# Designs tried in a protein design run: peptides against a protein of PDB entry 9GMZ. Part 215

Target 1, 343 residues: chain A of PDB entry 9GMZ
Amino acid sequence: TGFPLELLTRPATERLAYFENYTVAHPRLKEVYEILMRTIAEPAGASFIFVYGASGVGKTTLRLRVEQKLTELALPKLESDRARVPVVGIEAIAPESRYFNWKEYYTRALITLEEPLIDHKFDYGVRGISRDNFGKINVESKVVAPALRRALENALIHRHPDVFFVDEAQHFGKVASGYKLQDQLDCLKSLANMTGILHCLLGTYELLTFRNLSGQLSRRSVDIHFRRYCADSPEDVQAFKSVLLTFQQHLPLAETPNLVDHWEYFYERTLGCIGTLKDWLKRVLSDALDREATTITLKDLQKRALSVAQCQKMFKEIQEGERQLSETEADVQNLRSALGLGA

## One batch from the design tools (peptide; made by RFdiffusion4, then SolubleMPNN)

Design b2_p22_5_s2 (from b2_p22_5, 9 letters changed)
Fold by OpenDDE base, seed 1:
Structure b2_p22_5_s2 (fold): chain B 343 residues (1-343), chain A 22 residues (1-22)
Amino acid sequence: as target 1 above (343 residues)
Amino acid sequence: SVEELAEQIDKETEELNKELAK
């Protein structure tokens, strides 16, 4: 088991592309994937799914794999229903200003929703939204955010996706001074209610702030925690070493590097986040291919590692998120005990 | 073992990628 040996005779660009496109189906990814797929299939009256976890845990990889699977499963139905889009996925953008740009959000959502259906023009009922000669949506500068919202509502109703994904959803929390985070949640809630479309928000532990503020959304939401691998769990350490062994076998180098023997150093600089690990190995592989090196060394790893200061900052953010979840679980247990339901 | 779990991950990865290539 390993990379195709023919890659060793191929250009550096193809060797790097192989590793970039290689997605390890690690145990935590598989678990969260199965939970998410089941929840999308049977939402049980939920309007929202929250997927939260550390930066670099692999949330974007999870989203992309679910989008691909939902598209594949819908193909037989799409032959008969050409208006339907099975799934729509966007990334929320960090605002350049002190407030979230709803106009840009609605524009990106409309563009993404209509990309698969170049030949099937939909009238959005809004002046200043058109398609160019290539089928791309053009939004005139005069079109205001409320009009774009109505266009998106109409498009979502017409296309009826099984789920609407929003990656980096913690950026909805970036509100201007004097605005409430609740107003952002009410906008999302209203969009979900008006369209009847299930929304899945993926983000960092900052997304927990949204969960806690919306007592009404909590009743209509499913929570999925995408956990990192923890060094205090023997099972998690074994899984992390197995992921290192898998990456070791899939690095298209003439000599297989020994990554597993350095597992503690990899853990120290990734905090058990597989996305961070893959990005690190990709940078190191790129450097090795540029030098026409036969393998990667510890020195090559050290050159592209996150600094200790970066890891310390990331670890504090993770600990705060894990603490908030642990407190919530403890609070539920304390409430159950206080109600006489037992532990 | 670490090796057995790595083989399982490889198999699951191949299955996941084959489903996406169809």
Scores: peptide ipSAE 0.322, ipTM 0.855, DockQ to the pose 0.849
Fold by OpenDDE base, seed 4:
Structure b2_p22_5_s2 (fold): chain B 343 residues (1-343), chain A 22 residues (1-22)
Amino acid sequence: as target 1 above (343 residues)
Amino acid sequence: SVEELAEQIDKETEELNKELAK
């Protein structure tokens, strides 16, 4: 099944929006989605979920789909409990300074938690937090980080989301010292413990640094590896080709381009990351629509491809992350063997 | 096959999208 043929008569903006909103339920996304949904439903005393994988693997897409599903599942309960928010998701921003801006983090979390449509006014107990005429939360610059934390703790307790998502969570780790990173993790851990809200941190393999720094977080965390497709796996190659075929069928163009025949080139420039692939195709589609082109050519693809140098850099980062995971698995096996648990 | 897996992906995608369109 391809795109709705009616789109060919629609404006370029609608055609592009269709593709932007189209989420391919590729095997790795489905697998991680199912694991994540199950873990959120049954955290088994976990306070954290770590979802790590390559940049552009599709973590943001995963988050958004889980947020949508949790919202859908909560709708019947939200009718009776107007104070409840089913899910909250924020993106961690890389600090401009050497220090993570907790004030900004708490502010963004509060703003995101308090949807404008929530009629139930919550008193944060903090002066300088207000709702505007549009129901948006405004935080005055005078409000200090400890006050914002208390406001967020109270809001999370009152709204009781099933999970608190933090996307791009590797940005917590960009703090110049391991000590400062530990303090940040302890702060997040404290927030999760004080609120009883499950936190899900999504990010790159740099999130593995968090596991190494806090042996206590590892005991109360569930780890989910969002793997890329690997060219050395025949099954992964078939899956990647199938995703290309799916995207090929869902590009709203008059003539279906042959993407599958170029799968090696697509793999070379995406490293098996479907988010990177989608973003690439989106750029190429946008260019094609701007030219009122009937199809996409290899030249169009080449024009918007990541450079070889970019791919090489990204691949090194992926390999280092995959290596760290492999070492951890080996360490677990060694520990099991040392304990007399058969390997 | 690639085609069979693509059809499965399409079905799963449709299911995922139908849930979101409600």
Scores: peptide ipSAE 0.335, ipTM 0.858, DockQ to the pose 0.801; fails the geometry check
Fold by OpenDDE base, seed 5:
Formats: sequence, structure tokens, C-alpha cells
Structure b2_p22_5_s2 (fold): chain B 343 residues (1-343), chain A 22 residues (1-22)
Amino acid sequence: as target 1 above (343 residues)
Amino acid sequence: SVEELAEQIDKETEELNKELAK
């Protein structure tokens, strides 16, 4: 089934919005979604979930879909428990300084947690935290990070979300020293332990450094690898072509473009990352709609493609992450063999 | 086939989107 044909008579903004909101349930997304939903439902004493994969693989899309599903599943209970928030999700910001801004993190978390118009005014017991007339949290500049942490701990306990999502979590690691990274992890671990709330950190392969730094986090964490599609796997190539075919059918244009015939070029410029592919197609669609074009051509694709230099940089980062995972898998196998456990 | 997998992806996508539209 393609896009609704009625979109062809609608404004360019509505046509673009349709494609922006369209999520392809591609095999890797579905697999990771199912694992993540199961892990959230049955954390088995885990305090952390790490979801790592290439930039542009679709981690933010995964997060948003899980947030939506958890919200849907909680709706019947939210009628009886008006204090509960089913899920909270924030994006970690790259620090402007060499230090992660915990004050900003706690502020964003509090704002996001209180965005639901929950009728019950919760007093966090912190001076300088207030609600406006719309129920939005306002944090005065004078409020210090330890006070914001206590407010967030109290809010998380009171609202009791099933999971706390932190997207772009590799930004916790941009601290120049491994020791400072450990301090950040210990801070997050303490927050999870004090609140009893499961934390899910989504990010790039830089998150692998986090699990290796804390043997205590490793024992209380679940790891989920969100893999890209690999060109050396016939099954992955077939899946990638199928995703191209699906996007081809959901571009709201008068003439269906032939994307599948150009699959190698799409793979070259996306590295098998579906988020990168969607963002590329969105840019090309926007340009086509602005020109009132009937279709998309190879020349239109080439104008909005990532450069070869960008792809080479991204590919090196992917290869390093995949190498580290392969070494870890080999180490596990070697350990099992040394213990007299079968392969 | 590529087409069969695309049809499966379409069905799963429709199911996922229907759940979100409720």
C-alpha cells in the first residue's frame, strides 16, 4: 500500500509532514523494538539498558515508538493514577565545555516529566522551581544542580515511569578523562538506584566505553546492539532493498520514483543506516515539492547526498564500533571455552 | 523476495501506525 493519493492535492507542507511522520518498520528496527519492550517489561533487576549503534541507524525513531507504545499501554491505568507518567524521554546535549552540564540535564528532565498536564501540583520542596499558569515547570537560574537532582529524584519516585530514556547519551562521555566518565556513570547509577527507575541510554558506539568502565554497571545493565544493514550479507541487502521499495511507495509524488535500481548508490551514501536514508529522502522530497516536481531523479538525489568524505568518516566510526563488539563476543567465547562451557 | 519482504514491512508499518493513531 502506498501513500494516500489524496495527498497529491494537498499543500506541500502536508505532503512533507506525511513523509516525516512515516516510520518504516524495517527488520532491524522491529527486532530492537521487541527486545527493548520486553526488557522494559521484565528488567530482571537491571537498572540500565544500553542501546548502541551507528549514527543515523534510527535510535531516536526507536525511542519515540517505544514512548508512544508505553503511553498507550498505560492509558487505562492513568485514569486511576493521575500522578503516574508512563515514560520520560530526553536528549542529552553536547556540552559546550569539557564538562557535562548536570544542571541543564536535571532541568530538562524535570520539564519533560512535568509537561503532561497532571492536575496534581507536586511540590518538589525546592525554592526556585515553580509552575506557570499552563503547568509548565520554570527553574530559576539560582537553583543549583544538587537541588535539581533532589527535585528530579522526588519527581521520578512520584511519577514512577516504566523507563527513563536518554537519547544521544554518548555526550556524557565527551569528558576528556576516563575518570570523569566513571563519575558521570556513578551519578546516573545513583539516580537509578535512589529512584528505582529503569534508565535506557541510547547512543553511538561510544557508549561501549561506558559499559567497560563499570563492572557494577555491567552486572546491572542490558546491552542492545542496533545494527545497520551490511552489504556483505545477502539477507541485509534484500532487507535494505525492501526498505527502499517501501519508501518509494510512500513518497507523495505523482510519479513513483525508482529507488530500488539505485540501491548501491543509496547504500554507499547511507552505510546501511535507515535514519540517514530517511533524512536524505526527506531533503530530496522537500526540494521536489518546492519545484512542484512530479518525481525524483538521480540528479535530485545527488544534490542532497552526504559527501564521500562524510561517509568515509562515518564508516570509520562504524568499523571501530563493530570491531569492539566482535572482540567482546570473541572474549565471551574464549571465557566460555576456558570454563569448559560449550560454544 | 524483495517484494515479499516489502509487503511484510508495509503490514508491520501499518500495524505500528494503527496502534499509534488510537
Scores: peptide ipSAE 0.336, ipTM 0.857, DockQ to the pose 0.815; fails the geometry check
Fold by OpenDDE base, seed 3:
Structure b2_p22_5_s2 (fold): chain B 343 residues (1-343), chain A 22 residues (1-22)
Amino acid sequence: as target 1 above (343 residues)
Amino acid sequence: SVEELAEQIDKETEELNKELAK
């Protein structure tokens, strides 16, 4: 099934919005979605879920889909429990300084947690946190990070989400020393423990450094690897081509472009990352709509492709992450052998 | 085939999107 043909008579903005909102349920997304949903439903004493994978693999799309599903599942209960928020999702910001800005993190978390609940006053137990007449949280500049943490702890306890998502969570790790990274992890661990709320950290392979630094977090964490499609796997190549075919059918253009015949070029410039692919196609579609073009050409694709240098950098980061995971698997095997459990 | 898998992806996508449209 392709895009609704009526879109061809609609404004360029509506045509672009259709494609932007279109999510392809590609095999890896579905697999990770099912694992994540199951883990949220049955955390088995876990306090953390780590979802790691290449930049542009689709982690944000995964998060948004899980947030929507959890919200849908909670709707019947929200009528009886008006204080409850089913899910909270934030994006961690890259620090401008050498230090992660916890004050900003807590403030954004509080704002996001309270946005759906305009009519429900909650006392955060902290002076300088108020709601305006529009229900928006105002945090006075004088409120310090420890006070904001307490406010967030109280809010999370009161609202009791099934999970707290932090996207781009590798930004917690942008600390110059391993010691400070441990402190950040201990802070997150303490927040999860104090609130009893399951935390899901989504990010790049840099999240593996977090898992390795805290043996205690490792015991209370579930790891989910969101893999890219690999060109050395015939099955992955087939899946990638199928995703291209699906996108091809959902580009709201008068003439369906042939994307599948160019699969190698798409793979070269996306490294098998479907988010990167979608973003590329969005840019190209936007350009085509601006020109009132009937289709997309290879030249249009080339104009908006990532450079070879960008792809080489991204590929090195992916290879390092995949290597670290492979080494970890080998270490587990070696440990089992050393314990006499057999290979 | 690539086409068969695309049809499956389309079906799964429709199911995923229907759940979100409720």
Scores: peptide ipSAE 0.332, ipTM 0.861, DockQ to the pose 0.847

Design b2_p22_5_s3 (from b2_p22_5, 9 letters changed)
Fold by OpenDDE base, seed 3:
Structure b2_p22_5_s3 (fold): chain B 343 residues (1-343), chain A 22 residues (1-22)
Amino acid sequence: as target 1 above (343 residues)
Amino acid sequence: MVEELAKKIEEETKEIEEELAK
């Protein structure tokens, strides 16, 4: 089934919003969603979940869908426990400096945790944290990072989310020295331990550095690899073509564009990353709607495509991440063989 | 307000799950 035909008579803003909110249920998203939901339901003593994959693979979409489901599942309990928040999700910001800004992170986490219309005012026990007339948290500039951390710990304990999501979590790794990276991991570990809240870090293959640096985190972490589609796999190519077919059916245009016939070009400029594909199509759709066009042409696609140079850079980063994972798998097999457990 | 939001979330989640189950 395609888009609702009524959208053709609606404003461009509504047509664009429809496509933006539309999620293609592709095989890799389904797989990772199921694993993530199961892991959140039964952490088995895990304190961390690492979801890693290429930039633009669809990690944010995954997060939003899981947040939605966890909220739905929590609704019956929220009627009795008005202090509870079912899930909290933030995006880590790339530091302007060489150092991750923990003060900003804690502030944003607190704000996000309290954005739901929580009728119950919580005293964070920290001077300089207030609520405005709309219930939004205001943090005074004088409040230091350790105080904000304590406020966040208290808030997480009282709100007791099933999981704390951090998107773009590779930004925690942007530290000048290995010692500082360990300190950041210890800080996150301490936050998870002190609150008893499961943390899910979503990010690029740079998260593998976190996995390798902390043998203690490895014992209390679950790894989920959100793979891209690979052109050397017939099954992956078919899945990618199926995604293109679905997107072309859900572009609210008078004439359905033939995206599938251009699958190689789409693959070349997305590297098999469905988020990158969706963002590209969103830009092209916006342009088409602005021109009141009946369809999307190859020329329209070319105008909004990532450059070859951008794709080459992204591909190198992906190859390095995939290589590291393959080496790790080989090392496990070698270890098993050396232990006499068989391959 | 919470009930209407709850219903909307439930409907949207159901639609996604149905698509994910295909």
Scores: peptide ipSAE 0.013, ipTM 0.419, DockQ to the pose 0.045
Fold by OpenDDE base, seed 1:
Structure b2_p22_5_s3 (fold): chain B 343 residues (1-343), chain A 22 residues (1-22)
Amino acid sequence: as target 1 above (343 residues)
Amino acid sequence: MVEELAKKIEEETKEIEEELAK
């Protein structure tokens, strides 16, 4: 079914909001969702889940859908256990400085963990952390990062979420000159071990550096590759065309645009990444609504497309990530063959 | 199948929002 036809009589802001909130279910999203949900339910002694894939593949959409589902599943228990938070999800911020800001990270994590309408006030045991009259956490400037870490550890133990999500987790890799990326991983590992909370790090292929650095983390981590759609696979091309068909039916315009006929152009400028596609269509829809246009044309698409130079840069980054994964798979096969384990 | 999944996700999201608003 397409968009509700009643939207055509609604303000441009409501029409745009409908499309922004609309999520296309697609095969890769479903597959990764099922794997992630299963892994969260049965972590089998894992302390970390790594979800990596191209920028704009849809990792944030995946996180949000898993957060919603975990919240839904927890609702019956939340009535009896008022202290429990089912899930916590934050986005790691790119540091303005050449080093990751742990104080900001811990502060954001604490704020997010305590944002739910939890009537149960928790004392963090740290001076300079308070709640305002609206229940919002206030952290005084004098509170140092080690104290915020202890507050977060205590809060995570008390609230006991099923998983702690960190989106854009590649930003942990931004370390000042002379600091080791390993120290950042050791901090996260220590937090997971001290709290007993499963951590899920979502990010770009730069997360593969984390995977390669810690042979010890590899024993306690699950890897999930969120793949893009590939033009050399007939099944992937058909899935990508089906996503375009669904989007054209859910654009709240008087005349349904023919996106499917331009699938090659959409593929060229999104590299098979559905998040990139959705963001492109949002920009084009916003322009069309501002002009009170009845449909979207190829010229409208071209005006908001990523440049060829941007696509070439993004494609090189994707190819490097896919190459690293392929080499790892080949190394495993070579190791198995060398051990006399049949391929 | 894709449309059914999208509809299910949308319905589940709406139900959660309605329950959290209560």
Scores: peptide ipSAE 0.016, ipTM 0.436, DockQ to the pose 0.138
Fold by OpenDDE base, seed 4:
Structure b2_p22_5_s3 (fold): chain B 343 residues (1-343), chain A 22 residues (1-22)
Amino acid sequence: as target 1 above (343 residues)
Amino acid sequence: MVEELAKKIEEETKEIEEELAK
């Protein structure tokens, strides 16, 4: 099954939006989705879920799909519990300064938490936080970070989401000189403990640094590795080709492009990351639609590809992350051996 | 409006789950 053929008569904006909203099911996404949904349903005393993987592997897609599913599952109960929000998801912002901006984080979290059609006004217990006539939260500039934290704690308790998602969570690791990364983690732990809300942090392999900082957090956290596809695995190559096949069928163009024949080039410039692939194809599709092209050519692909230098940089970052995970696996084996458990 | 959104979410979720189940 391909895209709806009616899209060929629609404006470029609708055609592009179709592709943007389209999600390709692929084995790694399925696996991580199932693990994440199960963990959210049965956290078994966990306060944190860490989802880590390469930039562009598809973590944002995973988050959005889980948010949709949790919302769907909550719909029958939302009629009776008008205060409840099923899920909240934010993206952590890279600090412009050497410090993580907690004020901005709390503000964005509050705004996102209240965006849902919640008819019930909530008093945050903090002056300078208001809701407009459209239900949008406004935070006055005078409200300080500790007050925003209290407001968020109260809001999370009142709205009681099944999970609180933080995308690009590696940005919590960007602390100024003299501050401990541990302090950031302790702040997050405190928020999770005070609210009783499960937190899911999605990010790059830099999240491993957070995960390793506290042995106590290890008891209350679940780790999910969202792996890229590897060219040295025949199964991974087949999965990657299948994704290309699906994308070529869902590009709203008059002539179906042959993406699969160029799978090696796609792999070279995406490193097996499906999000990177989708973003690339989106750019190329946008260009094709602007030119009213009937199909996508290799030249069109090359025009929007990441440079070799960009790919080399990304690959080094991936290799470092994968190395750290491999070392952790070795550490587990060493620990088992040291405990007298057979390796 | 909530019902229409709910139906849309349900349909989209079902489609995704069906594809993920293959």
Scores: peptide ipSAE 0.016, ipTM 0.450, DockQ to the pose 0.046
Fold by OpenDDE base, seed 5:
Structure b2_p22_5_s3 (fold): chain B 343 residues (1-343), chain A 22 residues (1-22)
Amino acid sequence: as target 1 above (343 residues)
Amino acid sequence: MVEELAKKIEEETKEIEEELAK
């Protein structure tokens, strides 16, 4: 099953939008999706879920699919409880300053949580928070971060989402020394505890630094590793080729390109990260549509590929993250062995 | 509006689940 053939007669914008919205189901995405959905359904006293993996592995895609599924599952209940929001998801912004902008974070969270489509409106008790004519939340510049936090706490309690997602959560760590990072985590922990809302932080392997800084967070958190595909695993290579096969069938072009024959080149320039692969193909598709091309060539791929230098940098970051996880796994095994527990 | 969004979400989710089941 490929793309709908009717797309070939549609505008380039619709053809591109189809591919942008298309999600390939691949083994690692499915695995992490199932673990995440199960953990959200049964958090077992956890306040945090950490989802970490390589940049471009597909964490944002995972988040969006889980948000969609949680919304679907909540629909029957939303008919009776018009105040409830099933899920809220935001992307953490890289701070322009040396400090994480909590005011911006709380503002974005409130705006996302209080979408215009929510019928049941309530007052936050904070001056300078209003709704426009479309029901969108507006926060005046004079509103201070502590007031926004109280407003968000009240909103989260009232709306009671199953989970609060924070994508690109490594941006909490880029700003601060390890000590300031702990303060940020304590703030997030306080928000989760005060509201009773499960938080899911998605990010790069830099999230492992958060995991290691707080022994208290470690006791109340679940870790999910979103792995890339590895070229040294025959099963992973086969899965990666299968993803290429699926993508080539879902590129809305008159002639199906042969991506699978170039799998080594795709692997070299994506490091087994499916999000990186999809973004690359989107750029190439956009170029092809602009030229009214019938297919994609190797030359078209080469024009939009990441540079070798970019791939080398990304690979070093991946290797460091994978090393840290491998050491942690070995430490767990050593601890179990020392306790007389079987490996 | 909520019902229309609900239908769209259901349709898109079914498509994804069908793909994940393959």
Scores: peptide ipSAE 0.016, ipTM 0.490, DockQ to the pose 0.045

